# Designs tried in a protein design run: peptides against a protein of PDB entry 3B8E. Part 36

Target 1, 230 residues: chain A of PDB entry 3B8E
Amino acid sequence: PFLIFIIANIPLPLGTVTILCIDLGTDMVPAISLAYEQAESDIMKRQPRNPKTDKLVNEQLISMAYGQIGMIQALGGFFTYFVILAENGFLPIHLLGLRVNWDDRWINDVEDSYGQQWTYEQRKIVEFTCHTPFFVTIVVVQWADLVICKTRRNSVFQQGMKNKILIFGLFEETALAAFLSYCPGMGVALRMYPLKPTWWFCAFPYSLLIFVYDEVRKLIIRRRPGGWVE

## One batch from the design tools (peptide; aimed at target 1 K164)

Design b2_p20_2 (made by RFdiffusion4)
Pose (drawn by RFdiffusion4):
Structure b2_p20_2 (pose): chain A 230 residues (1-230), chain P 20 residues (1-20)
Amino acid sequence: as target 1 above (230 residues)
Amino acid sequence: PVFIIVAVVFLVVLVVVLLS
């Protein structure tokens, strides 16, 4: 959101105060819950881990996330940001440009008249909007995320999805999102109600991508002992 | 059972928020 905000100088898809809603807020309970996760095999049947090699935060870890599921999770939120506008004057292939505030009216685009008080709005189909969706879009994939980061070898099937806390940590997240996106007024610090009708589901198309993917490879992992590149 | 109760609470809260 901040990165592409510079390369193609488009409107800020995600705010800073908006980022402190994934960490010390929404993703919180989910990860804590990840811990309550149980065994995945008879571990008391393998030499002790050699602290010289198999680190905790391996770098393959980074690959399988920071550059793989952080991306297909990246596109999904970097998509809703578009159709959050298209239904207001989004430039499918346009927009790529600054948007002053002292401008107050004077300019708009794609057949419109945006600015003052609609400048609070020229930055409201984004502020109290686009951001907040690019938010619920996050959590949206954090589901298939939270359900894939529950094993590194077994399918959600071979390992029943029964992490009581986590399952009941999901609603415990999703709800924070909506009880926060429709907060009777805590929209001053955060954003505004994103139209329940669609503004949510739009990110859900991608979540199904995440899932099946890591779900597949795990087979490639199991169907192949010392699985190749994967 | 507590976790179910908690989940029901969150679900009710969510439904209420969405219907509000």

Design b2_p20_2_s1 (made by RFdiffusion4, then SolubleMPNN; from b2_p20_2, 17 letters changed)
Fold by OpenDDE base, seed 2:
Structure b2_p20_2_s1 (fold): chain B 230 residues (1-230), chain A 20 residues (1-20)
Amino acid sequence: as target 1 above (230 residues)
Amino acid sequence: DEYLKRLEEYLKKIKEALES
């Protein structure tokens, strides 16, 4: 998110402190939980390969999986960010290159996509309003991502939710999200303004799409072993 | 200081709206 902020020169979608909270609070525990996930049933049926080759392949697969999760999370967060700003009159295209004027406290006539002028204070309120929903979106996306990452081939319905550590991780990250979103003083301390409960549902369609996509992917893999989709 | 006061007022309004 921070890199995109710099490259695109858009208003900051997520504060640095919030990023740290995600990395240390919401990503770490769920990631650890995945290490304790039960082996996929089809993995146990695979013939032993060369241990050196298998280790390398597994490391690549794990690295790719974690990389993909991070990318999906970022996409989900940015989706919510753009939705909020669009609802406030700032279309995504208009945000490109706007940061310089956006962050300048001496410019109080920044225009949105519809010609409405925004003061510095108003802009910062909108910016900080994006931080909490961005964070919550990450958590909601993680629900889907963690569940689908339990297996590579088997459906979630086939593998089940047997990992108690994963369940705990999901609960913990949700509780943390609620705490950071609604605890008094978080707006001042973390620049995370209180989140309306309705915004929790903003990421749900996105999470559902990811879930459906992954289930379809897995279905294709089961029907066509060794395909490029794997 | 004025900016902070405005933010505090805004946060208060949001909090009140959430609690209602």
Scores: peptide ipSAE 0.014, ipTM 0.363, DockQ to the pose 0.030
OpenDDE base, seeds 1, 3, 4, 5: peptide ipSAE 0.000, 0.000, 0.000, 0.000; ipTM 0.271, 0.191, 0.204, 0.284; seed 3 fails the geometry check

Design b2_p20_2_s2 (made by RFdiffusion4, then SolubleMPNN; from b2_p20_2, 16 letters changed)
Fold by OpenDDE base, seed 1:
Structure b2_p20_2_s2 (fold): chain B 230 residues (1-230), chain A 20 residues (1-20)
Amino acid sequence: as target 1 above (230 residues)
Amino acid sequence: MELEEKAEKYLKLLEEALAK
């Protein structure tokens, strides 16, 4: 997200505080939960792979998979961001290069895609309005990510949801997202303004996409053991 | 209209917070 912000010179879709909340609130508990996840039955039965040949390939594949998942997650966040800005009159094309004027407090006549002038304060409100749904989108996408990380080879439908800590983590991050989205004062404290309930649904297609992607990946691994996807 | 009212409310809250 931050790289696209720099490259496209668009208004910041996600604040530093919200990033910190993701790292500490939504990633930590799930990461701990995964540490206590029972090893997949197939992983425990597999003999140690040859550390000289199999380790490098697996690390590359894992890194590519996480990179792809991260890209889908970012796309989900940006989709939500662009939809909110578009609903407020800023089409994605007009956001390109707008950051300099957007962040200038002395420019109070920034025009949207429809010729409406926006004050600095109004622009900052819509910017901060994007932070919450971007965060929520990440959380909703992380539901799928956490579920897929539970298994390396088996389908989620086969492994089931046995880790109570993981389930607790999913509820905790959801509760945190709801708290940050709707608790009074969070707009001032964290620059996370209240989210319309409809915006939660913007993330679901991307969560589904990640889920489908991983199930397809696992299906390929099951059908072609030792392939380039494993 | 709802977003504008919310925006004004949050601006006011922000101003009050910054004035503190």
Scores: peptide ipSAE 0.017, ipTM 0.525, DockQ to the pose 0.026
OpenDDE base, seeds 2, 3, 4, 5: peptide ipSAE 0.015, 0.017, 0.015, 0.014; ipTM 0.454, 0.501, 0.481, 0.429; seed 3 fails the geometry check

Design b2_p20_2_s3 (made by RFdiffusion4, then SolubleMPNN; from b2_p20_2, 17 letters changed)
Fold by OpenDDE base, seed 1:
Order: structure tokens, then sequence, then C-alpha cells
Structure b2_p20_2_s3 (fold): chain B 230 residues (1-230), chain A 20 residues (1-20)
């Protein structure tokens, strides 16, 4: 998300505190889950692997799959961001390169796509309105990851440790998202303004995309064992 | 006009939230 912000010079879709919440809360649980998956995989694959090559390949494949899922999650957040800004008069094309003027406190007449002028304060309110939905979108998309984990080749019972950690993490993330979204004072303290409940559904298309991705991945793995998508 | 009205409403709500 931060890379797109730098490259596209768009208004910041996710605040620093929210980024930290993702890094320390949202991303840690998947990372721990992946570490346990590797450990469980090593326990289950008791047959003599070439321990150096097979472990390295598996780690690379898991890392790549996780990276792809993470990218889709980020795209979901950005979609929500663009929808909110579009509903407030800023079309995606208009946002490109707007960051410099957007962040300038001395410019109080930034025009939206419809010619309306926005003060610095008004722009920042809209910007901060995007932070919460972005975070919530990530959390909702992670619910799909839970289902994907359950539908893996490994039995749900064999993944019991991973599933418990993942479930706990999802509850924690959801509770955190709800707290940050609806607790009074969070807008001032963390620049996360309250979110209408309807915006939680904006993430659902991307949850579906994750399922489609997983099914396609599984299909490719079935057709081409040992492929790069494992 | 609908956009402007929604914008004004949103800004008002958010300003009120900031003041709380």
Amino acid sequence: as target 1 above (230 residues)
Amino acid sequence: SEYEERRKKLLKLLQEALER
C-alpha cells in the first residue's frame, strides 16, 4: 500500500498508525500461521526429503503464494479507498499526482473531478475516512484465508494448531477493527473515523477473488505438480 | 446536487465526530 502511495502520488490511503496495526496485528498472525504450517508440514512429511532442496522450494512457494494473497488484499483495500473518494467527488484518475497539493495546507481550493473546491481540512477528513475501511477490508479478506486453509489438502484436524492461531488472530483483528472503527475518540487519536456498517461489504468481492485465486492455484497444482504456484 | 448534499452531510458528521 505504501509503495503505491509513493509511485502514484495519491492521497494516503492508510495512516501510519493503521499501517502499524496491520504490521503488528494483521500480518503477524499469518506469519506465525505460516511458520506453524511449515513446522506441521515437516512433521507430516516424515519421508526422507532432500532436506535442503525440498525445504527451500516449499518455503519459496509458500512465500510467493502469501505474497500474492497479500497483494490481492491490498488491492481490495485500495478499491474501497477509490470508491470512497469517488463518492466524494475524486475519481481515480484525478487522484494521480494530487498528493502534493492534497497535503499542502496552504492550498484550500483543491478541485475535485466535478469542480468543487476542498479545503485542507475537508480533504484530510475524507482521507482519514478511507483509513478505517481500508483496514476493515484487509480484515474481511483475511476471513477468506481461513476458509482456504480449511480447504487445503491437509485435514482440518492436522492443521488444528494453525487453525486455532488463525481463528484467534481473525477474532483479534475483527475486534480491533471494530474498536478502531466505532470507539469514540479514535478519529482524533488514530485518524480512523467511524465506518458505516455497509462498507464492510465492500471487501466481499475481494474475498471472492481470493477464493477464485485459490481454486485456480489448486487447479494448476493438480495439473502441474511442483509448479511455481504451490 | 445529490453529491454535494452527501458531501456536506459527510463533512458535518465527521466534524461532529472530531469535536467529540
Scores: peptide ipSAE 0.046, ipTM 0.660, DockQ to the pose 0.025
OpenDDE base, seeds 2, 3, 4, 5: peptide ipSAE 0.022, 0.044, 0.018, 0.034; ipTM 0.568, 0.647, 0.523, 0.624; seed 4 fails the geometry check

Design b2_p20_2_s4 (made by RFdiffusion4, then SolubleMPNN; from b2_p20_2, 17 letters changed)
Fold by OpenDDE base, seed 1:
Structure b2_p20_2_s4 (fold): chain B 230 residues (1-230), chain A 20 residues (1-20)
Amino acid sequence: as target 1 above (230 residues)
Amino acid sequence: DELEKKKKEYLEKLKEALER
């Protein structure tokens, strides 16, 4: 996600500290879950007929699926970002290359897509308004990812993520999201504007998209075993 | 109402932080 901000030169939709909190907080639970499932898989996997090839294929499949889901997750966050900015007068096309002027404190007349001038303060308020919804979108999409991972792993490994680990991951991510979004002082420290509860529902279409993607992927795998989607 | 109060408080703190 951070690379897209650099390449597109758009206003930063998520603070670096918040990104680090996601990477260290929310991504750690999936990583731990993966490590436990690999350990459980190593215990229960009958000696792979060809341990080197079967392990490599499985690692590639997992890596590809997680990479694709991660891309959908990032797209969901960016969509939320673009919707909020569009509602405030900044269309996506206008945001391209705007970051330099957006972040310049001395420019107080940055025009939106409708010719309205925005002060530095006003721009930063709008920017920070995007951070919380972006973060929450990531968390809500990760709920779907965790459920899909359980289902996917059950199908691939015959051993699902223990329900306790899944529930713990969902709880931890939700608690972290609530803490970072609503805890006093965190909003200013992390540059996250308080989120209306209705914005939690804006992420659901992307969660649904991930479910549809996973079902389509599973369908393709079932119809074309050994295809490029594996 | 509580959320609106928190928003106002955030905006005030943000303004103060940006003016610093």
Scores: peptide ipSAE 0.094, ipTM 0.690, DockQ to the pose 0.033
OpenDDE base, seeds 2, 3, 4, 5: peptide ipSAE 0.058, 0.034, 0.062, 0.057; ipTM 0.658, 0.619, 0.666, 0.672

Design b2_p20_3 (made by RFdiffusion4)
Pose (drawn by RFdiffusion4):
Structure b2_p20_3 (pose): chain A 230 residues (1-230), chain P 20 residues (1-20)
Amino acid sequence: as target 1 above (230 residues)
Amino acid sequence: VESLTTFINSLTTSLDSFLE
């Protein structure tokens, strides 16, 4: 959101105060719950881990996330940001450009008249909008995320999806999102109500991508002992 | 790390008891 905001100087897809809603807020309970997760095998049958090698935060870890599921999760939120506008004057292949505030009216695009009070709006189909969606889009995928980060070898099947807390940590998250996107007014600090009709589901198309992927590989992992590149 | 694991285990135990 901040990165592409510079390369193609488009409108800020995600705000800063908006980022402190995934960490110390929404993803919180989910990860804590990840811990209540149980065994995945008879571990008391394996030499002790050699602290010289198999680190906690391996770098393969980084690959399998910081550059793999952080991306297909990246595109999903970096998609909703578009169609959050298209239905208001989004430039499918346009827009790529600054948007002053002291401008107050004077300019717009794709057949419109944006500015002043609609400048609070020229930055509202984004502020109290686009951001907030790029938010629910996050959580949206955090589901398939939270349901894949529940094993590094077994399918959600071979390991029943019964982490009481996590399952009942999901609504415990998703709810925060909506109870926060339709907050009777806590929209001042955060953003505004994203149209329940669609503004949500739009990110859900991608979540199904995440899932099946890591779900597949795991097979490639199992169907292949010392699995190749993966 | 051990302290943190204990802390997280306490939380998860509290949550489990709460849901029960």

Design b2_p20_3_s1 (made by RFdiffusion4, then SolubleMPNN; from b2_p20_3, 14 letters changed)
Fold by OpenDDE base, seed 5:
Formats: structure tokens, sequence, C-alpha cells
Structure b2_p20_3_s1 (fold): chain B 230 residues (1-230), chain A 20 residues (1-20)
């Protein structure tokens, strides 16, 4: 997100404090919960690993898969960001290069895509209104990411949702996201303004996409053992 | 939690100011 912010020179889509809340608040408990996940039912049926070749290849493929999931997460967040700004009169094409004027406190007549002038205060309200939905989008997508991480090869439907600690982690991260989004004073304290409940649903297509992508990947791995997708 | 987050924000802002 921050790299795109620099390259495209758009208004800041996600605040630094919000990023820290993701990394330290919402992701930590769910990640620890994976340590308590049951072993895959097929673990004893796996071919003997070649310690010289298979480990390195598998690590690269895992890294690539997580990289792809991370890209889908970022796309979901940016989609939400662009929709909110478009609803407020700023079309995506107009946001390119706008940051310099957007962040200037002395410019109170920044025009939107429809010629409406926005004061610095109004612009910052809209910017901070984007931070919370972007954050929530990441959390909702992380639900799918956490669930798919339960297994390497087996479908989630084969593994099931038996890890109570993981389920607790999902509720914890959701509760934290709701708290940060709706608690009074968060707008001043964290620059996270309350979001409309409808914004929670903007991430659902991306969560579904991640889930389908990973299930298809795992299906391919099961059908073609030793393939490049492992 | 709000107080903790406020302190964290202040710390981050201070760190950012030092990095500027």
Amino acid sequence: as target 1 above (230 residues)
Amino acid sequence: LEELLKKLKELVEELLKKLE
C-alpha cells in the first residue's frame, strides 16, 4: 500500500498506526493459533522429501503463494479506497498526482472530478474516512487467509474447523476491528473515522477469491503430486 | 486499550519526527 502511495502520488490510503494495529493486533493471535492446528490427514502419505531439492522448491512456492495472497489483499483494500473517494467526488484518475495539493494545508480549493472545491479539513476527513474501511477490508480478507493456512494440501472442508483457538482468533480480530472502527474518540486518537456497516461487505468478494484460489491450488497439488504448484 | 493506542500513536509520531 505504501509503495503505491509513493508511486502514484495519491492521498494516503492507510495510516501508519492502522498498519501497526494489523501487524500487532489483528494478525498475532490468529498466527499463534495455527500452531495448534491439527496435522493434515495425509502427512504420513507424503512422498519422502529430497532434502537437497524439495525443501528449497517448496519454500519458494510457499513464498510465492503468500505473495499472491498479499497482492489480492492489497487490491481489496485499494478497491474500497477508490470506491469511497469516488462516492465523495474523486474519481481514480483524478487522484493520480493529487497528493501534493491534497496534503497542503494552505490550499483550500482543491477541486474534485466534478469541480467542487474541498478545504483542507474536508479533504482530511475524507482521507481518514478511507483508512478505517481499508483496515476493515484487510481484516475481512485475513479471515480467508487464516482459514486457508490451516492446510497445505487438504481442502478446508476435509480438515474442518476444529481448532477452537483459531476460531477465538477470528472473533478477537473482528472485535478489535469493530472497536477501532466505532469506538468514540478513534477519529482523534487514531485518525480512524467510523465507517458505514456496508463497507464490511466490500471485502467479501476478495475473501471468496482467496478461498477459491487456494482451494483450486490445493486441488491441483492433490491431483498432481510433485508438480510446480506445491 | 484506547490509552494504549494513544500512547502508541504518540510514540510512532515521535519516531516519525525523528526520522524526518
Scores: peptide ipSAE 0.012, ipTM 0.320, DockQ to the pose 0.021
OpenDDE base, seeds 1, 2, 3, 4: peptide ipSAE 0.000, 0.000, 0.000, 0.000; ipTM 0.260, 0.259, 0.260, 0.224; seed 4 fails the geometry check

Design b2_p20_3_s2 (made by RFdiffusion4, then SolubleMPNN; from b2_p20_3, 16 letters changed)
Fold by OpenDDE base, seed 5:
Order: sequence, then C-alpha cells, then structure tokens
Structure b2_p20_3_s2 (fold): chain B 230 residues (1-230), chain A 20 residues (1-20)
Amino acid sequence: as target 1 above (230 residues)
Amino acid sequence: LKELEELLKELGKLLEELLK
C-alpha cells in the first residue's frame, strides 16, 4: 500500500495506526492458531524429498504464493478506497498527483471531479472515512487467507474446520474490526471514522477470489505432484 | 447486538474521557 501511495501520489489510503492494528491485533491470534492445525492427511504419504533441492524450491514457491495473496489483499483494499472516494466525487484518475494539494491545510478549494470545492477539514474527513473500510477489507480478506493457510495441499473441504483456535481467531479479528469501526472516539483517537455496514461486503469478491485461487492451486498440486506450482 | 452496541458506546465514552 505504501509503495503505491508514493508512486501514484494519491491521498493516504491506510493510516499507520490501522497498519499497526493489522500487524499486532488481527494477525497474531490467527498465526498462533495455525500451530494447532491438524497435520495434512497426506503428509506421511509424500515421496522422500531431497533435503537440499526440494526444500529450497518449496520455500520459494510458498514465498511466491504468499506474495500473490498479499497483492490480492492490497487490491481489495484499494478497490474499496477508490469506490468510497468516487462516491464522494473523486474519480480514480483525478486522485493521481492530488496528494500535495490534498495534504496542504492552507488550500481550502481543492476541486473534485465534478468541480465541487473541498475544504481541508472536509478532505480529511473523507480520507479518514477511507481508512476504516480499507482496514475492514483487509480483515475480511484475511478470513479467506487464514482458512486457506491451514493446508498446503489438501482442500479446505477435505481438511475441515476442526481447529477451534482458528475459529476463535476469526471471531477475534471480526470483533476487533467492529470495535475499531463503530466504537465512539475512534475518529479522534485513531482517525478511523464509522463505516456504513455495506462496506463490509466490498471485500467479499476478493475473499472469494483468494479462496478459489488457492483451491485451484491445491487441486493442480494434487493432480500433478512435483509440478512447478508446488 | 443492542447490548453489544451499548457496551461499545460505554467503552467509547470511557476512551474519550481518558483522551481528554
């Protein structure tokens, strides 16, 4: 997110505080929950690996898969960001290069895509209104990410949802997201303004995309053991 | 949900008081 922010010079899509809440709040319990996941049913049926070559290849492939998932998560967040700004009169093309004027407190006449002038205070309200939906989008996408991470090869449908700690992690993430989104004072304390409930659904297509992507990947691995996707 | 909303409102007021 930060790299795109520098390159495109757009208004800040996700605040530093929200990033910290993701890294320290939402991701910790899920990560611990994976340590208690049941071993895959096929783990002992795998062919003997060459410990020097096959380990390195697998580490690279895992790293690439997580990188791809992270990109899809970021795309989901940015989609929500652009939709909110478009609903407030700022089309995506108009946001390119706008940050310099957007962040200038002395400019109170920044025009939107329709010629409406926005004060500094109004612009910051809209910006902070984007932070919470971006955060919630990441949390909703993380539901899919957490569910798919419990296995490397087996389908989620084959492994099932037996890990109670993982289920607890999903509820904890959701509760934290709801708290940060709707608790009074979060606008002042964290610059996270309340969300319309409809914004929770903006991430669902991306969550589904991650789920489908990983299930297809795992299906390919099962059908072609030792392939380049493994 | 209503009880949760009330609890969140109380927590929010407490946070506002602590930040003042």
Scores: peptide ipSAE 0.005, ipTM 0.276, DockQ to the pose 0.021
OpenDDE base, seeds 1, 2, 3, 4: peptide ipSAE 0.000, 0.000, 0.000, 0.000; ipTM 0.229, 0.253, 0.235, 0.251

Design b2_p20_3_s3 (made by RFdiffusion4, then SolubleMPNN; from b2_p20_3, 15 letters changed)
Fold by OpenDDE base, seed 5:
Structure b2_p20_3_s3 (fold): chain B 230 residues (1-230), chain A 20 residues (1-20)
Amino acid sequence: as target 1 above (230 residues)
Amino acid sequence: LKELLEKLKELVKKLEEELE
């Protein structure tokens, strides 16, 4: 997210505080919960790994898969960001290069895509209004990410949702996201303005996409043992 | 965790003040 912010020179889509809340608040408990996940049912049926070649290849493939999931997650966040700004009169094309004028406190007449002038205060309100939905989008996508991380080869439907600690983690991260989004004073304290409840649903297609992508990947691995997707 | 969050908030606020 931050790299795209620098390259495209767009208004800040995600604040530093929100990033810290993700890294320390929403990801930690779910990650710990995976340590209590049951071993895959097929773990004993796997062929002996070649310790010289198969470990390295598998680590690379896992890294690539997580990288791809992270990209889909970022795309979901940016989609939400662009939709919110478009609803406020700033089309995506108009946002390119706008950051310099957007962040300038002395410019109170920044025009949107429709010729409406925005004061610095108004611009910052809409910017901070984007931070919360971006954060929530990440949390919603993390639901799918956490669920798919339960297994490497087996479908989630085969493994099931038996890990109560993981389920607790999902509720914890959701409760934290709701607290940060709707608690009075969060706008001043964290620059996270309240979002409309409808914005929670904006991430659902991306969450579903991640889930489907990983299930298809796992299906391919099961059908072609030793393939390049492992 | 609440104390850590408060400290982090304070740190971020200080960083924001330094960036401004």
Scores: peptide ipSAE 0.012, ipTM 0.353, DockQ to the pose 0.023
OpenDDE base, seeds 1, 2, 3, 4: peptide ipSAE 0.006, 0.006, 0.000, 0.000; ipTM 0.301, 0.301, 0.304, 0.171; seed 3 fails the geometry check

Design b2_p20_3_s4 (made by RFdiffusion4, then SolubleMPNN; from b2_p20_3, 15 letters changed)
Fold by OpenDDE base, seed 1:
Structure b2_p20_3_s4 (fold): chain B 230 residues (1-230), chain A 20 residues (1-20)
Amino acid sequence: as target 1 above (230 residues)
Amino acid sequence: LKELEELLEKLGKELLEKLE
């Protein structure tokens, strides 16, 4: 998110506070929960074929998989961001390079894609309106991510939801998202304005995409053991 | 947190200015 903010020079899609909430609030508990996940039966049974090459390949593949999931997650967040801004009159193309004027407190006549002038305060309101949905989008996408991270090879349907701590983590991050979205004062304190409940569903396609992606990946791994996808 | 955000925004702006 921050990289795209830098590269595209768009209004800040996700505040630092929301990033911290993601990293510390939504990722940490689930990550801990995953550490307690029962080792996949297949991982335990596989004798290391070649510890040197397999470790390197596995680390690369894990990094690629996490990188890909992270990209999909970011895309989900940005989709939500662009939808919200578009609904407020700022089309994606118009946002490119707009940050300089957007963040300038002295410019109170920034035009949207439809010629409406936006004051600095109005712009900040819409910016902060994006933070919460972006965060929520990340959380919803993380549901799929956490579920898929349970297994390296097996389908989620095969392993099931045995880890109660993981389930708790999912509820915790959801509760945190709800708290940040709907608790009074969060708009002022965390620059996270209240979220319309409909925005929770905006992330669902991406959550599903990640889920399908991982299930397909795992299916390929199961069908082609020792392939490059492992 | 607000100060941190402002700092990071400032840093982001500075980085952008350097990249431009």
Scores: peptide ipSAE 0.007, ipTM 0.249, DockQ to the pose 0.015
OpenDDE base, seeds 2, 3, 4, 5: peptide ipSAE 0.007, 0.000, 0.005, 0.007; ipTM 0.236, 0.240, 0.269, 0.250; seed 4 fails the geometry check

Design b2_p20_4 (made by RFdiffusion4)
Pose (drawn by RFdiffusion4):
Structure b2_p20_4 (pose): chain A 230 residues (1-230), chain P 20 residues (1-20)
Amino acid sequence: as target 1 above (230 residues)
Amino acid sequence: FEEFFEEFFEYMEELDEYYE
């Protein structure tokens, strides 16, 4: 959100105060719950881990996330940001440009008249909008995320999806999102109500991508002992 | 629930012995 905000100088897809809603807020309970996750095998049957090698935060870990599911989760939220505008004057292949505030009216685009009070709005189909969606879009994938980060070998099937806390940590998250996107007014600090009709589901298309992916590989992992590149 | 937490703490013991 901040990175592409510079390369193609488009409108800020995600705000800073908006980021402190995934960490110390929404993803919180989910990850804590990840811990209550149980065994995945008979571990009391394997030499002790050599602290010289198999680190906690391996780097393969980074690959399998910081550059793999952080991306297909990146596109999903970096998509909803578009169609959050297209239905208001989004530039499918346009827009790529600054958007002053003291401008107050004077300019717009794709057949419109944006500015002043609509400047609070020229930055409202984004502020109290685009951001908030790029937010629910996050959580949206955090589902398939939270359901894949529940094993590094077994399918959600071979390991029943019964982490009581986590399952009932999901609504415990999703709800926060909506109870926060339709907060009777806590939209001052955060953003505004994203149209329940669609503004939500738009990110859901991608979540199904995440899932099946890591779900597949795990087979490639199992169907292949010392699985190749994966 | 009790059985769930027992199994979880048994797993945590196993991890400790594995990590050591």

Design b2_p20_4_s1 (made by RFdiffusion4, then SolubleMPNN; from b2_p20_4, 14 letters changed)
Fold by OpenDDE base, seed 2:
Structure b2_p20_4_s1 (fold): chain B 230 residues (1-230), chain A 20 residues (1-20)
Amino acid sequence: as target 1 above (230 residues)
Amino acid sequence: EKEELEKIEEYKKALAKYNA
């Protein structure tokens, strides 16, 4: 997110404090879930044919898969950001290079894509209105990530949601998202304005995409053991 | 900063009315 903000010179989609809340709050639960999955999978691993190479390859492939999921999460966040800004008159193309004027307090006549003029205060409200949905989108996408982290090879439908850690993680992330989105003072403290419940649904297509991606990946692994997708 | 926050809150109220 931050790199795209710098490169594209767009209004900031997510505050630095909110990023820290994601990294330290929401990403910890997936990491713990992954650590448990690895431990469980290592117990179920037949003796690796070559412990060093098979471990390294598996770690690399897992890291790549999670890297891809992280990219999908970021894309989901940006999608939500662009939808909100577009609904407020700022089309994605118009946002490119707009940061300089957007962040200038003395420019009160920044035009949107439809020729409407926006004051500095108005622009900042729209910007801060994007922070919460971006965060919530990441959390909702992380629900899918937590569920897929339950099994390397088995379908979610086969193993079900029996893992107490997974259920706890889902609850914790949801509670954190609700707290940050709706707790009084979060708009001032974190620049996260309250979110309409309808915006939670904007993330669901991306969650579904991750589920489909992982199920397809797992299906390929089951059909082609030892393939590059492992 | 306080005046800016007050304006932000006023406009937030206006935006909430517009988006309601």
Scores: peptide ipSAE 0.021, ipTM 0.581, DockQ to the pose 0.009
OpenDDE base, seeds 1, 3, 4, 5: peptide ipSAE 0.020, 0.021, 0.019, 0.026; ipTM 0.575, 0.592, 0.507, 0.602; seeds 3, 5 fail the geometry check

Design b2_p20_4_s2 (made by RFdiffusion4, then SolubleMPNN; from b2_p20_4, 13 letters changed)
Fold by OpenDDE base, seed 5:
Structure b2_p20_4_s2 (fold): chain B 230 residues (1-230), chain A 20 residues (1-20)
Amino acid sequence: as target 1 above (230 residues)
Amino acid sequence: DEEELKKIEEYKEALKRYLA
């Protein structure tokens, strides 16, 4: 998100504190859940032919898959951000380069895509309103990540949802998202204004996309063991 | 920044009252 912010010079879609909450709150429990998950029978049974090279290749492929999933998460967050700003009169193309005027407290007549003027306070409210759904989108997409990361090869439908640690992780990240989104004072403390609960559903298509992507990936791995997609 | 955020929150509350 920060790279796009710098390159496009758009209003900040996600605050630093929310990013820290994601890193510490939503990523740690999933990682622990994965560590306690039963090593896939396939990982234990398949001795690497060359322990050094095959392990390194597998680590690279895993890292690449997580990188791709992270990109889909970011895209989901940005989509929600752009939709909210568009509903408030700021089309995506109009946001390009707007950051300088947007952040200037002395400019109280920033025009939207329809010629409506926005005060500093008004546009900051809209900005902080965008922080919440971006964060929520990341959390909802992380639900999918948690579920799909259970296995490298097996389908989610085959493995099931029996991991209590995973369920706890899903609950924790959801509770954190709800707390940060709706607790009084979070607008001032974290620059996260409350959002209508309906916006939680904006992330679901991206979660589904991740599920489909991972299931297809796993299907390819099962059909072609030793392929570059592992 | 904290004082500015407080002003924004006051403005937000005023807007909520106006829109309600």
Scores: peptide ipSAE 0.023, ipTM 0.536, DockQ to the pose 0.008
OpenDDE base, seeds 1, 2, 3, 4: peptide ipSAE 0.022, 0.022, 0.018, 0.020; ipTM 0.595, 0.591, 0.543, 0.580

